Peptides against a protein of PDB entry 4Y8H. Designs and how they scored, part 3

Target 1, 196 residues: chain A of PDB entry 4Y8H
Amino acid sequence: TSIMAVTFKDGVILGADSRTTTGAYIANRVTDKLTRVHDKIWCCRSGSAADTQAIADIVQYHLELYTSQYGTPSTETAASVFKELCYENKDNLTAGIIVAGYDDKNKGEVYTIPLGGSVHKLPYAIAGSGSTFIYGYCDKNFRENMSKEETVDFIKHSLSQAIKWDGSSGGVIRMVVLTAAGVERLIFYPDEYEQL

## One batch from the design tools (peptide; aimed at target 1 R45 A49)

Design b1_p9_1_s1 (made by RFdiffusion4, then SolubleMPNN; from b1_p9_1 with T6E F9T)
Fold by OpenDDE base, seed 4:
Structure b1_p9_1_s1 (fold): chain B 196 residues (1-196), chain A 9 residues (1-9)
Amino acid sequence: as target 1 above (196 residues)
Amino acid sequence: RPTSTEPFT
C-alpha cells in the first residue's frame, strides 16, 4: 500500500494506490482505500483489509452518533476516535490509518495513526509499505499552501514513485479532495502516472 | 495475528 494525505491552500487531498494482496497474490487491483467516515472527513487505510474496514465502519458510526448529538465533528475528534480503537485493540489489529478532513474553522487537517495507535498531526502524511520509497521525494517537494493542482501533481508524482518500487502497491491512483466546495474523487491510471 | 492468506492493503 501507498497512501498519503496533504493539506493545501483550500483544504486537504487524500491519495492511495489500489492494490490488495493476499500473500504473493494480487487479490484486488482496484481497491478503494479512501474511506468516508463523515461528509468531509475521510481516511486512508493500510494493513489488514478486514481490520481497517472494521475500524472505519465503527468510526463512521461514532461520528454519526456524535453528529446527532453535537453537530459536525472536527477532524481532530475523528482522529481521536480512530486512536481509541487502534490503541485499545493494538494487539489484535494491523492497521495504519491516515485521517484527513476539512472544516471551515480548521481548514484541511491530517492525522496519521501508525501501528500502535499513536496520533500525529502533520501538514502531510505518507504511510504504507510504499511510503518508505518516497520520504525523500516528499520532503523535498512538499510545500505548504499549494494550489489544488500543485497538490494533485505532488500526490500523483509521489504515489507513482511509491508504486514503481513497492510490489505491494499498484493499480490506479485514487484521490479525494476535501474543500469548502465539497468532495471530489479523482482517479489516475497507470498509462498516465507511470510516465511521470 | 494476520495470516499469510489474509488480504492486505
Scores: peptide ipSAE 0.353, ipTM 0.793, DockQ to the pose 0.193; fails the geometry check
OpenDDE base, seeds 1, 2, 3, 5: peptide ipSAE 0.346, 0.320, 0.333, 0.348; ipTM 0.797, 0.787, 0.788, 0.793; seeds 1, 2, 3, 5 fail the geometry check

Design b1_p9_1_s2 (made by RFdiffusion4, then SolubleMPNN; from b1_p9_1 with T6E F9V)
Fold by OpenDDE base, seed 1:
Structure b1_p9_1_s2 (fold): chain B 196 residues (1-196), chain A 9 residues (1-9)
Amino acid sequence: as target 1 above (196 residues)
Amino acid sequence: RPTSTEPFV
């Protein structure tokens, strides 16, 4: 997996490859690793497919309950729910989660929750087996308050490089853009990103 | 612990 989330001028963009593996076998070439837990709170999933799906489902439930009682949750609240699940069940889970969301008060926010259930609020986060190959690139090229276009390009180039090196990453690059204007899904195919 | 056959993302 190669996943990332990047805050930018107008909000936040999540990005992911689409490969699911079982051992060396590519089980799914078009996996959607960008999972909605609330209207404008999404997550990137890495690790056990079953574990991360279960965690996301539980968080979605909690946030729906929260919304019905208290109104729209913050991204921080969502990250807290993820943390509680991941930390308290760390011995039985293989899950690395990036939580990203937008609201008018806090704008775009990113929280990374690696194995163990710690929480780190960052201007951008990368994770998954492919992330190891792009720490240098991302550190060099990330800038605060990029435009949407710049951020899409940054994510596309980053994930392209990760996919190039990581056998557990591949397929399409999916993105979800979260802004005041709404939610937008993007998809980029190998014919485009492999040439970068 | 994950098994070798468990799908990973």
Scores: peptide ipSAE 0.526, ipTM 0.840, DockQ to the pose 0.194; fails the geometry check
OpenDDE base, seeds 2, 3, 4, 5: peptide ipSAE 0.506, 0.510, 0.521, 0.514; ipTM 0.836, 0.830, 0.837, 0.835; seeds 2, 3, 4, 5 fail the geometry check

Design b1_p9_1_s3 (made by RFdiffusion4, then SolubleMPNN; from b1_p9_1 with T6L F9V)
Fold by OpenDDE base, seed 1:
Structure b1_p9_1_s3 (fold): chain B 196 residues (1-196), chain A 9 residues (1-9)
Amino acid sequence: as target 1 above (196 residues)
Amino acid sequence: RPTSTLPFV
C-alpha cells in the first residue's frame, strides 16, 4: 500500500493506490482504500484488509451516533475514535490509518495512526509499505497551502514513485478531495502516472 | 506466517 493525505489551501486531499495482495498474489487491483467515516471525514487504510475495514466500520458507526447526539464531529474526534480502537486492540490488529477531514472551523486536518495506535497530527502524512520510498521526495516537495492542482500533482507524483518501487502497491491512484465545496473523487490510471 | 495468507492493503 501507498497512501497519503495532504492539507492544502482549501482543505485536504487523500490519496491511495489500489492494490490488495495475499502474499505475492495480487488479489484485487482496484481496491478502494479511501474510506468514508463521515461526510467530510475519510481515512486511508493500510494493513490487514479485514482489520482496517472493521475499524473503519466501527468508527463510522460511532460518528453516526455522535452526529445524532452532538452534531458533526471534528476530524480530531474521529481520530480519537480510531485511536481508541487501534491502541486498545493493538495486539490483535494490523492497521495503519491516516484520518483526514475538513470542517469550516479547522479546515483540512490530517492525523496519522500507525501500528500501535499512537496519533500524530501533521500537515501531511504518508504511510503503507510504499511510503518508505518517498519520504525524501515528499519532504522536499511538500509545501503548505498549495492549490488543489498543486496538491493533486504532488500526491500523483508521490504515489507514482511509491508504486514504482513497492510490489505491494499498484493499480490506479484514487484521491478524495475534501473542501467547503464538497467531496470529489479522482482517479488516475497507470498510463498517466507511470510517465511522470 | 498465517497472516501472510490474508489480504493486505
Scores: peptide ipSAE 0.503, ipTM 0.820, DockQ to the pose 0.187; fails the geometry check
OpenDDE base, seeds 2, 3, 4, 5: peptide ipSAE 0.488, 0.478, 0.493, 0.486; ipTM 0.814, 0.816, 0.811, 0.822; seeds 2, 3, 4, 5 fail the geometry check

Design b1_p9_1_s4 (made by RFdiffusion4, then SolubleMPNN; from b1_p9_1 with T6E)
Fold by OpenDDE base, seed 2:
Structure b1_p9_1_s4 (fold): chain B 196 residues (1-196), chain A 9 residues (1-9)
Amino acid sequence: as target 1 above (196 residues)
Amino acid sequence: RPTSTEPFF
């Protein structure tokens, strides 16, 4: 897996490859690793497909309950729920999660939750087996307060490089853009990003 | 840890 989330001028963009593997075989080439837990709070999933799906489902439920009682949760609140699940169940889970969300008060925010269940708030985060190959590239090319288009290009180039080197990553590049204007899903195919 | 046959990202 290669996943990332990037804050930018108007919000945050999540990105992911779409490959699921079973041992040495590609089980699914078009997996959706970008998962909604609230209207403008999403996550990127890496690790066990079953574990991360279960975690995301539980978080979604908690945030729905939260909303009914207190109104729209913050991204920080969502990250806290993810943390509770990942940390308290770390002996039974293989999950790496990036939580990203937008609200008018805090704008775009990114929280990374690696194996073990620690939480780190960052301007951008990368994770998954493919992320190993792009730490240097991302550090050199990330800028704060990029435009939407600049951020899409940054993510596309980053994930393209990760996919190039990581056999566990591939397929399409999916993105979710979270801004005041709403939610937008993007998809980019190999014929485009392999040329970068 | 997941088994080698478990779907993984």
Scores: peptide ipSAE 0.356, ipTM 0.798, DockQ to the pose 0.188
OpenDDE base, seeds 1, 3, 4, 5: peptide ipSAE 0.363, 0.343, 0.346, 0.359; ipTM 0.807, 0.796, 0.802, 0.803; seeds 1, 4, 5 fail the geometry check

Design b1_p9_2 (made by RFdiffusion4; failed a check: the pose's geometry)
Pose (drawn by RFdiffusion4):
Structure b1_p9_2 (pose): chain A 196 residues (1-196), chain P 9 residues (1-9)
Amino acid sequence: as target 1 above (196 residues)
Amino acid sequence: STTSTSGTI
């Protein structure tokens, strides 16, 4: 997997490849790794497909119940529910999850939750096996308060490289845009991003 | 078609 989330001027964008692997075989070339847990709180999933789906479903359930009793949860609250599940079940889970959301007060936020269940709040986050190949690129090219178009390009170029080098990444690049304007789904095909 | 119930993502 190759996944990332990036905060910018108007909010946050999540991005991911679409490859699911069963050994060297590509079990699914059009996977959706970007998953809703609330209207404007989404996550990027990496690691075990089963574990991350089970976790995301539980988190969505908790936040739906939270919404019924207390109103809209913060992005930090959503990240805390993911952490509780990942930390308390660290022996049985293989889940690298990035949590991203939009709050009108807090604007865009990114929390990354690596294998052990620790929580890290960051301007942007990259994860998944393909992310190793783009630490150098992303650290060199990221800046705070980028525009929507600049952020889409940063993610497109970053994941394009992670897909190029990582055999466990590929297919299409999917992105989810989170702003006060709502939610936007973007998709970019190989003929576009490969030759960047 | 975009859902995976097993494997590594």

Design b1_p9_2_s1 (made by RFdiffusion4, then SolubleMPNN; from b1_p9_2, 6 letters changed; failed a check: the pose's geometry)
Amino acid sequence: DEVSLSGVV

Design b1_p9_2_s2 (made by RFdiffusion4, then SolubleMPNN; from b1_p9_2, 3 letters changed; failed a check: the pose's geometry)
Amino acid sequence: STVSTSGFV

Design b1_p9_2_s3 (made by RFdiffusion4, then SolubleMPNN; from b1_p9_2, 5 letters changed; failed a check: the pose's geometry)
Amino acid sequence: SSVSLSGFV

Design b1_p9_2_s4 (made by RFdiffusion4, then SolubleMPNN; from b1_p9_2, 4 letters changed; failed a check: the pose's geometry)
Amino acid sequence: SSVSTSGLV

Design b1_p9_3 (made by RFdiffusion4; failed a check: the pose's geometry)
Pose (drawn by RFdiffusion4):
Structure b1_p9_3 (pose): chain A 196 residues (1-196), chain P 9 residues (1-9)
Amino acid sequence: as target 1 above (196 residues)
Amino acid sequence: SAPSFTVES
């Protein structure tokens, strides 16, 4: 897997490849690793497909219940629910999750939750096996308060490289845009991003 | 092998 989330001027963008692996075999070349847990709180999933789906389903349930009783949860609250599940069940889970959301007060936010269940709030986050190959690129090219177009390009170029070097990444690049304007899905195919 | 998204080591 290759996954990332990036905050920018108007909010946050999540991105991911679409490869599911079963050994060297590609079980699914068009996977959607970017998953809704609330209208404007989404996560990027890496690690075990089963674990991350089970976790995301539970978190969506908790936030739906939270919304019924107390109104819209903050992105920090969503990340806290993910952490509680990942930390308390760290022995049985293989889940690397990035949580990203948009709040009108807080604008875009990114929380990354690595294997042990720790929580890290960051301007941007990268994860998944392919992310190792783009620490150098992303650290060199990221800046705060980028435009929507600049952020799409940063993610497109970053995941393009992670896919190029990581055999466990590939397929299409999927992105989810989170702003006050709503939610936008983007998709980029190999013939476009490969030759970047 | 079970399906996986794989994670960074």

Design b1_p9_3_s1 (made by RFdiffusion4, then SolubleMPNN; from b1_p9_3, 7 letters changed; failed a check: the pose's geometry)
Amino acid sequence: PEPTYGVAK

Design b1_p9_3_s2 (made by RFdiffusion4, then SolubleMPNN; from b1_p9_3, 8 letters changed; failed a check: the pose's geometry)
Amino acid sequence: PEPTLGIAK

Design b1_p9_3_s3 (made by RFdiffusion4, then SolubleMPNN; from b1_p9_3, 7 letters changed; failed a check: the pose's geometry)
Amino acid sequence: PEPTLGVAK

Design b1_p9_3_s4 (made by RFdiffusion4, then SolubleMPNN; from b1_p9_3, 6 letters changed; failed a check: the pose's geometry)
Amino acid sequence: PEPTFGVAK

Design b1_p9_4 (made by RFdiffusion4; failed a check: the pose's geometry)
Pose (drawn by RFdiffusion4):
Parts: C-alpha cells; sequence; structure tokens
Structure b1_p9_4 (pose): chain A 196 residues (1-196), chain P 9 residues (1-9)
C-alpha cells in the first residue's frame, strides 16, 4: 500500500493507490483504501485489509452514535476512537491508519496512527510500504497552505513515485477532497500519472 | 495467504 493525507489552505486531501496484495498476486487492482467514518472525517487504510475494515466499521458506528447524542464529533475525537482500538488491540492488529477530517473551526487536520497505536498530529502524513520511497521527495516538496491544485499535484507526484518503486502499490490513484464545499472524489489512471 | 494492503515495515 501507498497512502497519504495532506492539509492545505481550504482543508485536507487524502490519497491512496488501489492495490490489494495476496502474496505477489494482485487480489484487487481497483481497491478503495479511502474510507468514510463521518461526513467529513475519512481515513486512509494500510496493513491488513480485514483488520482495517473491521476497525473502520466500528469507528463509523461509534461516531454515528456520538452524533446522535452529542452532535458532530471533531477530527481529534475520531482519531482518538481509532487509537483506542489500535492501542488496546495492538497484539492482534496490523493496521496503519491515517485519519483526516474537516471542521469549520479547525479547518483541515491529519492524524497518523502507526502500528503500535500511537497518535501523531501532522501537517501531512505518508504511510504504507510504498511510503518509504517518497520520504525524501515529500519532505523536499511539501509546504503549508498550498492550494487545492498544488495539493492534488503533490499527492499525484508523490504516489506516482511510491507506485513506481513499490511492487506492493499500483493501479489507480484515488483522492478524497475535504473542504467547507463538501466532499469530492478524484481518480487518476496509470497513463496519466506514470509518465509524470 | 490473506489479502493485505501492506503496512510500512
Amino acid sequence: as target 1 above (196 residues)
Amino acid sequence: TAPSFTATS
């Protein structure tokens, strides 16, 4: 997997490849790794497909219940629910999850939750096996308060490289845009991003 | 082998 989330001027964008692996075999070339847990709180999933789906379903359930009793949860609250599940069940889970959301007060936010269940709030986050190959690129090219178009390009170029070098990444690049304007789904095909 | 999204090592 190759996944990332990036905060920018108007909010946050999540991005991911679409490859599911079963050994060297590509079990699914068009996977959707970007997953809704609330209207404007989404996550990027990496690691075990089963673990991350089970976790995301539980978190969506908790936040739906939270919404019924107390109104819209913050992105920080959503990340806390993910952490509680990942930390308390660290022996049995293989889940690298990035949580991203949009609040009108807080604008865009990114929380990354690596294997041990620790929580890290960051301007942007990268994860998944393919992310190792783009630490150098992303650290060199990221800047705060980028425009929507600049952020789409940063993600497109970053995941393009992660897919190029990582055999466990590929297929299409999917992105989810989170702003006050709503939610936008973007998709980019190999013929476009490969030759970047 | 179960399907995976493969995590960072």

Design b1_p9_4_s1 (made by RFdiffusion4, then SolubleMPNN; from b1_p9_4, 7 letters changed; failed a check: the pose's geometry)
Amino acid sequence: AAPTLNLLK

Design b1_p9_4_s2 (made by RFdiffusion4, then SolubleMPNN; from b1_p9_4, 7 letters changed; failed a check: the pose's geometry)
Amino acid sequence: VAPTLNLEK

Design b1_p9_4_s3 (made by RFdiffusion4, then SolubleMPNN; from b1_p9_4, 8 letters changed; failed a check: the pose's geometry)
Amino acid sequence: PEPTYNLEK

Design b1_p9_4_s4 (made by RFdiffusion4, then SolubleMPNN; from b1_p9_4, 7 letters changed; failed a check: the pose's geometry)
Amino acid sequence: VPPTLNALK

Design b1_p9_5 (made by RFdiffusion4)
Pose (drawn by RFdiffusion4):
Structure b1_p9_5 (pose): chain A 196 residues (1-196), chain P 9 residues (1-9)
Amino acid sequence: as target 1 above (196 residues)
Amino acid sequence: SSSSVAETI
């Protein structure tokens, strides 16, 4: 997989490729790796499809219950529920998850949770097998407080390269935009992003 | 003999 989340002026954008792999076979070329766990708290999933889906479903359940009793959870709270599941079950899970959300007080936030269940709050995060190929590119091109359009381009160009080099990434580029204006889903096809 | 491969993303 190739996934990333990026904070910017008005909030955060999540991005991902759409490839699911069963060996070298592409089990699903149009996978949605960007997953809602609350209205404005979403995650990017990498690693085991089964593990990350099971985890996301549990987290969505916890946050729905949290909302019923205490109101809207913070992005940090959502990340903490993901961590609890990933850390406590580290022997049995293969889940690399990025958590991103929008709070009116805190604006955009990104938490990345690698394999061991540790938590890292970052301006942007990249993960998945394809992410190795774009550490150099992303570190060179990321800046804080980018506009929506600049952020979409950064993610588009970054995942375009990760897909180009990583055989375990491909298909379409999906993005989810999180701002005070609501939630926006974006999709970019190969004929557009390949020749960038 | 038989075997299986889990999906990854």

Design b1_p9_5_s1 (made by RFdiffusion4, then SolubleMPNN; from b1_p9_5, 4 letters changed)
Fold by OpenDDE base, seed 4:
Structure b1_p9_5_s1 (fold): chain B 196 residues (1-196), chain A 9 residues (1-9)
Amino acid sequence: as target 1 above (196 residues)
Amino acid sequence: GSSSVPERV
């Protein structure tokens, strides 16, 4: 897996490859690793497919309950719910989660929750087995307050590089853009990003 | 088969 989330001028963009494996085999070439937990709070999933799906489902439920009681949760609140679940179950989970969300007060925010259940707020985050190949690239090329187009390009290039080197990553590049304007899903195919 | 091996993302 190669996943990332990047804050930018107008919000945040999540990105992911789409390969799911079972052992040495590709189980799904077009997996959606970008999962909605609230209207404008999404997550990127890495690790166990079952574990991460379960966690996301639970978080979604908690945020729905939160909304019914208190109104729209912040991205930080969502991250805290993820953190609690991941930390409390750290001995039984293989999950790397990036939480990203947008709200009018905080704008785009990114929280990374690696194995163990710690939480780190960052301008951008990368995770998954492919992320190890792009720390350098991302560090060199990330800029704060990029445009949407610049951010899409940054993510596309980053994930393309990760996919080139990580056998556990591949397929399409999915993105979710979260801004005041709403939610937008993007998809980029190998014929495009492999040339980068 | 791969049915016994959990899926990973």
Scores: peptide ipSAE 0.540, ipTM 0.821, DockQ to the pose 0.773; fails the geometry check
OpenDDE base, seeds 1, 2, 3, 5: peptide ipSAE 0.539, 0.533, 0.529, 0.507; ipTM 0.820, 0.817, 0.815, 0.809; seeds 1, 2, 3, 5 fail the geometry check

Design b1_p9_5_s2 (made by RFdiffusion4, then SolubleMPNN; from b1_p9_5, 4 letters changed)
Fold by OpenDDE base, seed 4:
Structure b1_p9_5_s2 (fold): chain B 196 residues (1-196), chain A 9 residues (1-9)
Amino acid sequence: as target 1 above (196 residues)
Amino acid sequence: SSSSVPDVV
């Protein structure tokens, strides 16, 4: 898996490859690792498919309950719910989660929750087995307050590089753009990003 | 996929 989330001028963009593996085999070429937990709060999933799906489902439930009682939760609140679940179950979970969301007050925010259940707020985050190959690239190329197009390009190039080197990553590159304007899903195919 | 080997993302 190669996943990332990047804050930018107008919000945040999540990105992911789409490969699911079962042992040495590709089980799914077009997995959706970008999972909605609230209208404009999404997560990137890495690790056990079952574990991360379960966590996301629980978070979605909690945020729905939160909304019914208190109104729209902040991204930080969502991250705290993820953290609690990941930390409490750290001995039984294989999950690396990036939480990203947008709201008018806080704009785009990114929280990374690596194995163990710690939480770190960052301008951008990368995770998954492919992320190790792109720390350098991302560090060199990330800029704060990029445009949407610049951010899409940054993510596309980053994940493309990760996919090139990580056998556990591949397929399509999915993105979710979260801004005041709403939610937008993007998809980029190998014919495009492999040439970068 | 296999029931004995988990799917990994």
Scores: peptide ipSAE 0.504, ipTM 0.807, DockQ to the pose 0.743; fails the geometry check
OpenDDE base, seeds 1, 2, 3, 5: peptide ipSAE 0.471, 0.488, 0.476, 0.469; ipTM 0.799, 0.797, 0.798, 0.795; seeds 1, 2, 3, 5 fail the geometry check

Design b1_p9_5_s3 (made by RFdiffusion4, then SolubleMPNN; from b1_p9_5, 3 letters changed)
Fold by OpenDDE base, seed 4:
Structure b1_p9_5_s3 (fold): chain B 196 residues (1-196), chain A 9 residues (1-9)
Amino acid sequence: as target 1 above (196 residues)
Amino acid sequence: SSSSVPEVV
């Protein structure tokens, strides 16, 4: 898996490859690793498919309950819920989660929750087995307050590089753009990103 | 996929 979330001028963009493996085999070429937990709060999932799906489902429920009682949760609140679940179950979970969301007050925010259940707020985050190959690239190329187009390109290039080197990553590149304007899904196919 | 081997993302 190669996943990332990047804050930018107008919000945040989540990105992911789409490969799921079962042992040495590709189980799914077009997995959706970008999961909605609230209208404009999403997560990137890495690790156990079952674990991360379960966590996301629980968080989604929790945030729905939160919304019914208190109104729209902040991204920080969502990250806190993820953290609690990941930390409390750290001995039984294989999950690397990036939480990203947008709201008018805080704009785009990114929280990374690696194995163990710590939480780190960052201007951008990368995770998954492919992320190890692109720390350098991302560090050199990330800029704060990029445009949407610049951010899409940054993510596309980053994940493309990760996919090139990580056998556990591949398929399509999915993105979710979260801004005041709403939610937008993007998809990029190998024919395009492999040429970068 | 195999039921005995978990899927990994």
Scores: peptide ipSAE 0.511, ipTM 0.810, DockQ to the pose 0.734; fails the geometry check
OpenDDE base, seeds 1, 2, 3, 5: peptide ipSAE 0.474, 0.498, 0.480, 0.465; ipTM 0.795, 0.802, 0.794, 0.804; seeds 1, 2, 3, 5 fail the geometry check

Design b1_p9_5_s4 (made by RFdiffusion4, then SolubleMPNN; from b1_p9_5, 5 letters changed)
Fold by OpenDDE base, seed 4:
Structure b1_p9_5_s4 (fold): chain B 196 residues (1-196), chain A 9 residues (1-9)
Amino acid sequence: as target 1 above (196 residues)
Amino acid sequence: STSSIPEFV
């Protein structure tokens, strides 16, 4: 897996490859690793498919309950729920989660929750087995307050490089854009990103 | 079998 989330001028963009593996085999070429937990709060999933799906489902439930009682939760609140679940179950989970969301007060925010259940707020985050190949590239090329187009290109190039070297990553590149204007899903195919 | 192996993302 190769996943990332990047804050930018107008909000935040999540990105992911789409390969799921079982042992040495590709189980799914077009997996959706970008999961909605609230209207404008999403997550990127890496690790056990079952574990990360279960965690996301529980978080979604909690945020729905939160909304019914208190109104729209912040991204930080969502990250806190993820953190609690991941930390309390760290001995039995294989899960790396990036939480990203947008609201008018806080704008785009990114929280990364690696194995162990710590939480880190960052301008951008990368994770998954492919991320090890692109730390240098991302650090060199990331800039704060990029445009939407610049951010899409940054994510596309980053994930393309990760996919190139990580056998557990591949397929399509999915993105979710979260801004004041709403939610937008993007998809990019190998013929486009492999030549970058 | 492959069906008994966990899936990873």
Scores: peptide ipSAE 0.524, ipTM 0.815, DockQ to the pose 0.774; fails the geometry check
OpenDDE base, seeds 1, 2, 3, 5: peptide ipSAE 0.509, 0.516, 0.508, 0.494; ipTM 0.805, 0.810, 0.805, 0.797; seeds 1, 2, 3, 5 fail the geometry check

Design b1_p9_6 (made by RFdiffusion4; failed a check: the pose's geometry)
Pose (drawn by RFdiffusion4):
Structure b1_p9_6 (pose): chain A 196 residues (1-196), chain P 9 residues (1-9)
Amino acid sequence: as target 1 above (196 residues)
Amino acid sequence: SSVSIADNI
């Protein structure tokens, strides 16, 4: 997998490739790794497909219940529920999850939760096997308060490289845009991003 | 004999 989330001027964008692996075989070339846990709180999933789906479903359930009793949860609260599940079950889980959301007060936020269940709040986050190849690129090219278009390009170029070098990444690039204007789904095909 | 492989993303 290759996954990332990036905060910017108007909010946050999540991005991911669409490859599911079963050994060297590509079990699914059009996977959706970007998953809703609330209207404007989404996550990027990496690691075990089964583990991350089970976790995301539980988190969505907790936040739906939280919303019924207390109103809209913060992005930090959503990240805390993911952590609780990942940390307390660290022996049995293979889940690298990035949590991203939009709050009118807090604007865009990114929390990354690596294997051990620790939580890290960051301006942007990259993860998945393909992310190793773009630490150099992303650290050189990221800046705070980018526009929507600049952020889409940053993510497009970053994941294009991660897919190029990582055999465990590929297919289409999916992105989810989170702003006060709502939720936007973007998709970019190989003929566009490969030759960037 | 058989072997099973889990999906990863």

Design b1_p9_6_s1 (made by RFdiffusion4, then SolubleMPNN; from b1_p9_6, 7 letters changed; failed a check: the pose's geometry)
Amino acid sequence: STSFVEDVV

Design b1_p9_6_s2 (made by RFdiffusion4, then SolubleMPNN; from b1_p9_6, 8 letters changed; failed a check: the pose's geometry)
Amino acid sequence: TTVFVPEVV

Design b1_p9_6_s3 (made by RFdiffusion4, then SolubleMPNN; from b1_p9_6, 8 letters changed; failed a check: the pose's geometry)
Amino acid sequence: TTVTLPEVV

Design b1_p9_6_s4 (made by RFdiffusion4, then SolubleMPNN; from b1_p9_6, 7 letters changed; failed a check: the pose's geometry)
Amino acid sequence: SSSFLPEVV

Design b1_p9_7 (made by RFdiffusion4; failed a check: the pose's geometry)
Pose (drawn by RFdiffusion4):
Structure b1_p9_7 (pose): chain A 196 residues (1-196), chain P 9 residues (1-9)
Amino acid sequence: as target 1 above (196 residues)
Amino acid sequence: SSSSLSDMI
């Protein structure tokens, strides 16, 4: 997998490749790794497909219940529910999850939760096996308060490289845009991003 | 004999 989330001027964008692996075989070339847990709280999933789906379903359930009793949860609260599940079940889970959301007070936020269940709040985050190849690129090219278009390009170029080098990444690039204007789904095909 | 693999993302 190759996944990332990036905060910018108007909010946050999540991005991911669409490859599911079963050994060297590509079990699914059009996977959606970007998953809703609330209207404007989404996550990027990496690691075990089964583990991350089970976790995301539980988190969506908790936040739906939270919303019924207390109103809209913060992005930090969503990240805390993911952490509780990942930390307390660290022996049985293989889940690398980035949590991203939009709050009118807090604007865009990114929390990354690596394997051990620790939580890290960051301006942007990258993860998945393909992310190793773009630490140098992303650290060189990221800046705070980028525009929507600059952020889409940063993510497109970053994941393009991660897909190029990582055999466990590929297919299409999916992105989810989170702003006060709502939620937007973007998709970019190989003929576009490969030759960037 | 047989074996299986889990999906990874």

Design b1_p9_7_s1 (made by RFdiffusion4, then SolubleMPNN; from b1_p9_7, 5 letters changed; failed a check: the pose's geometry)
Amino acid sequence: GSFSLEDVV

Design b1_p9_7_s2 (made by RFdiffusion4, then SolubleMPNN; from b1_p9_7, 4 letters changed; failed a check: the pose's geometry)
Amino acid sequence: SSSSLPEVV

Design b1_p9_7_s3 (made by RFdiffusion4, then SolubleMPNN; from b1_p9_7, 5 letters changed; failed a check: the pose's geometry)
Amino acid sequence: GSSSLPEVV

Design b1_p9_7_s4 (made by RFdiffusion4, then SolubleMPNN; from b1_p9_7, 4 letters changed; failed a check: the pose's geometry)
Amino acid sequence: SSFSLEDVV

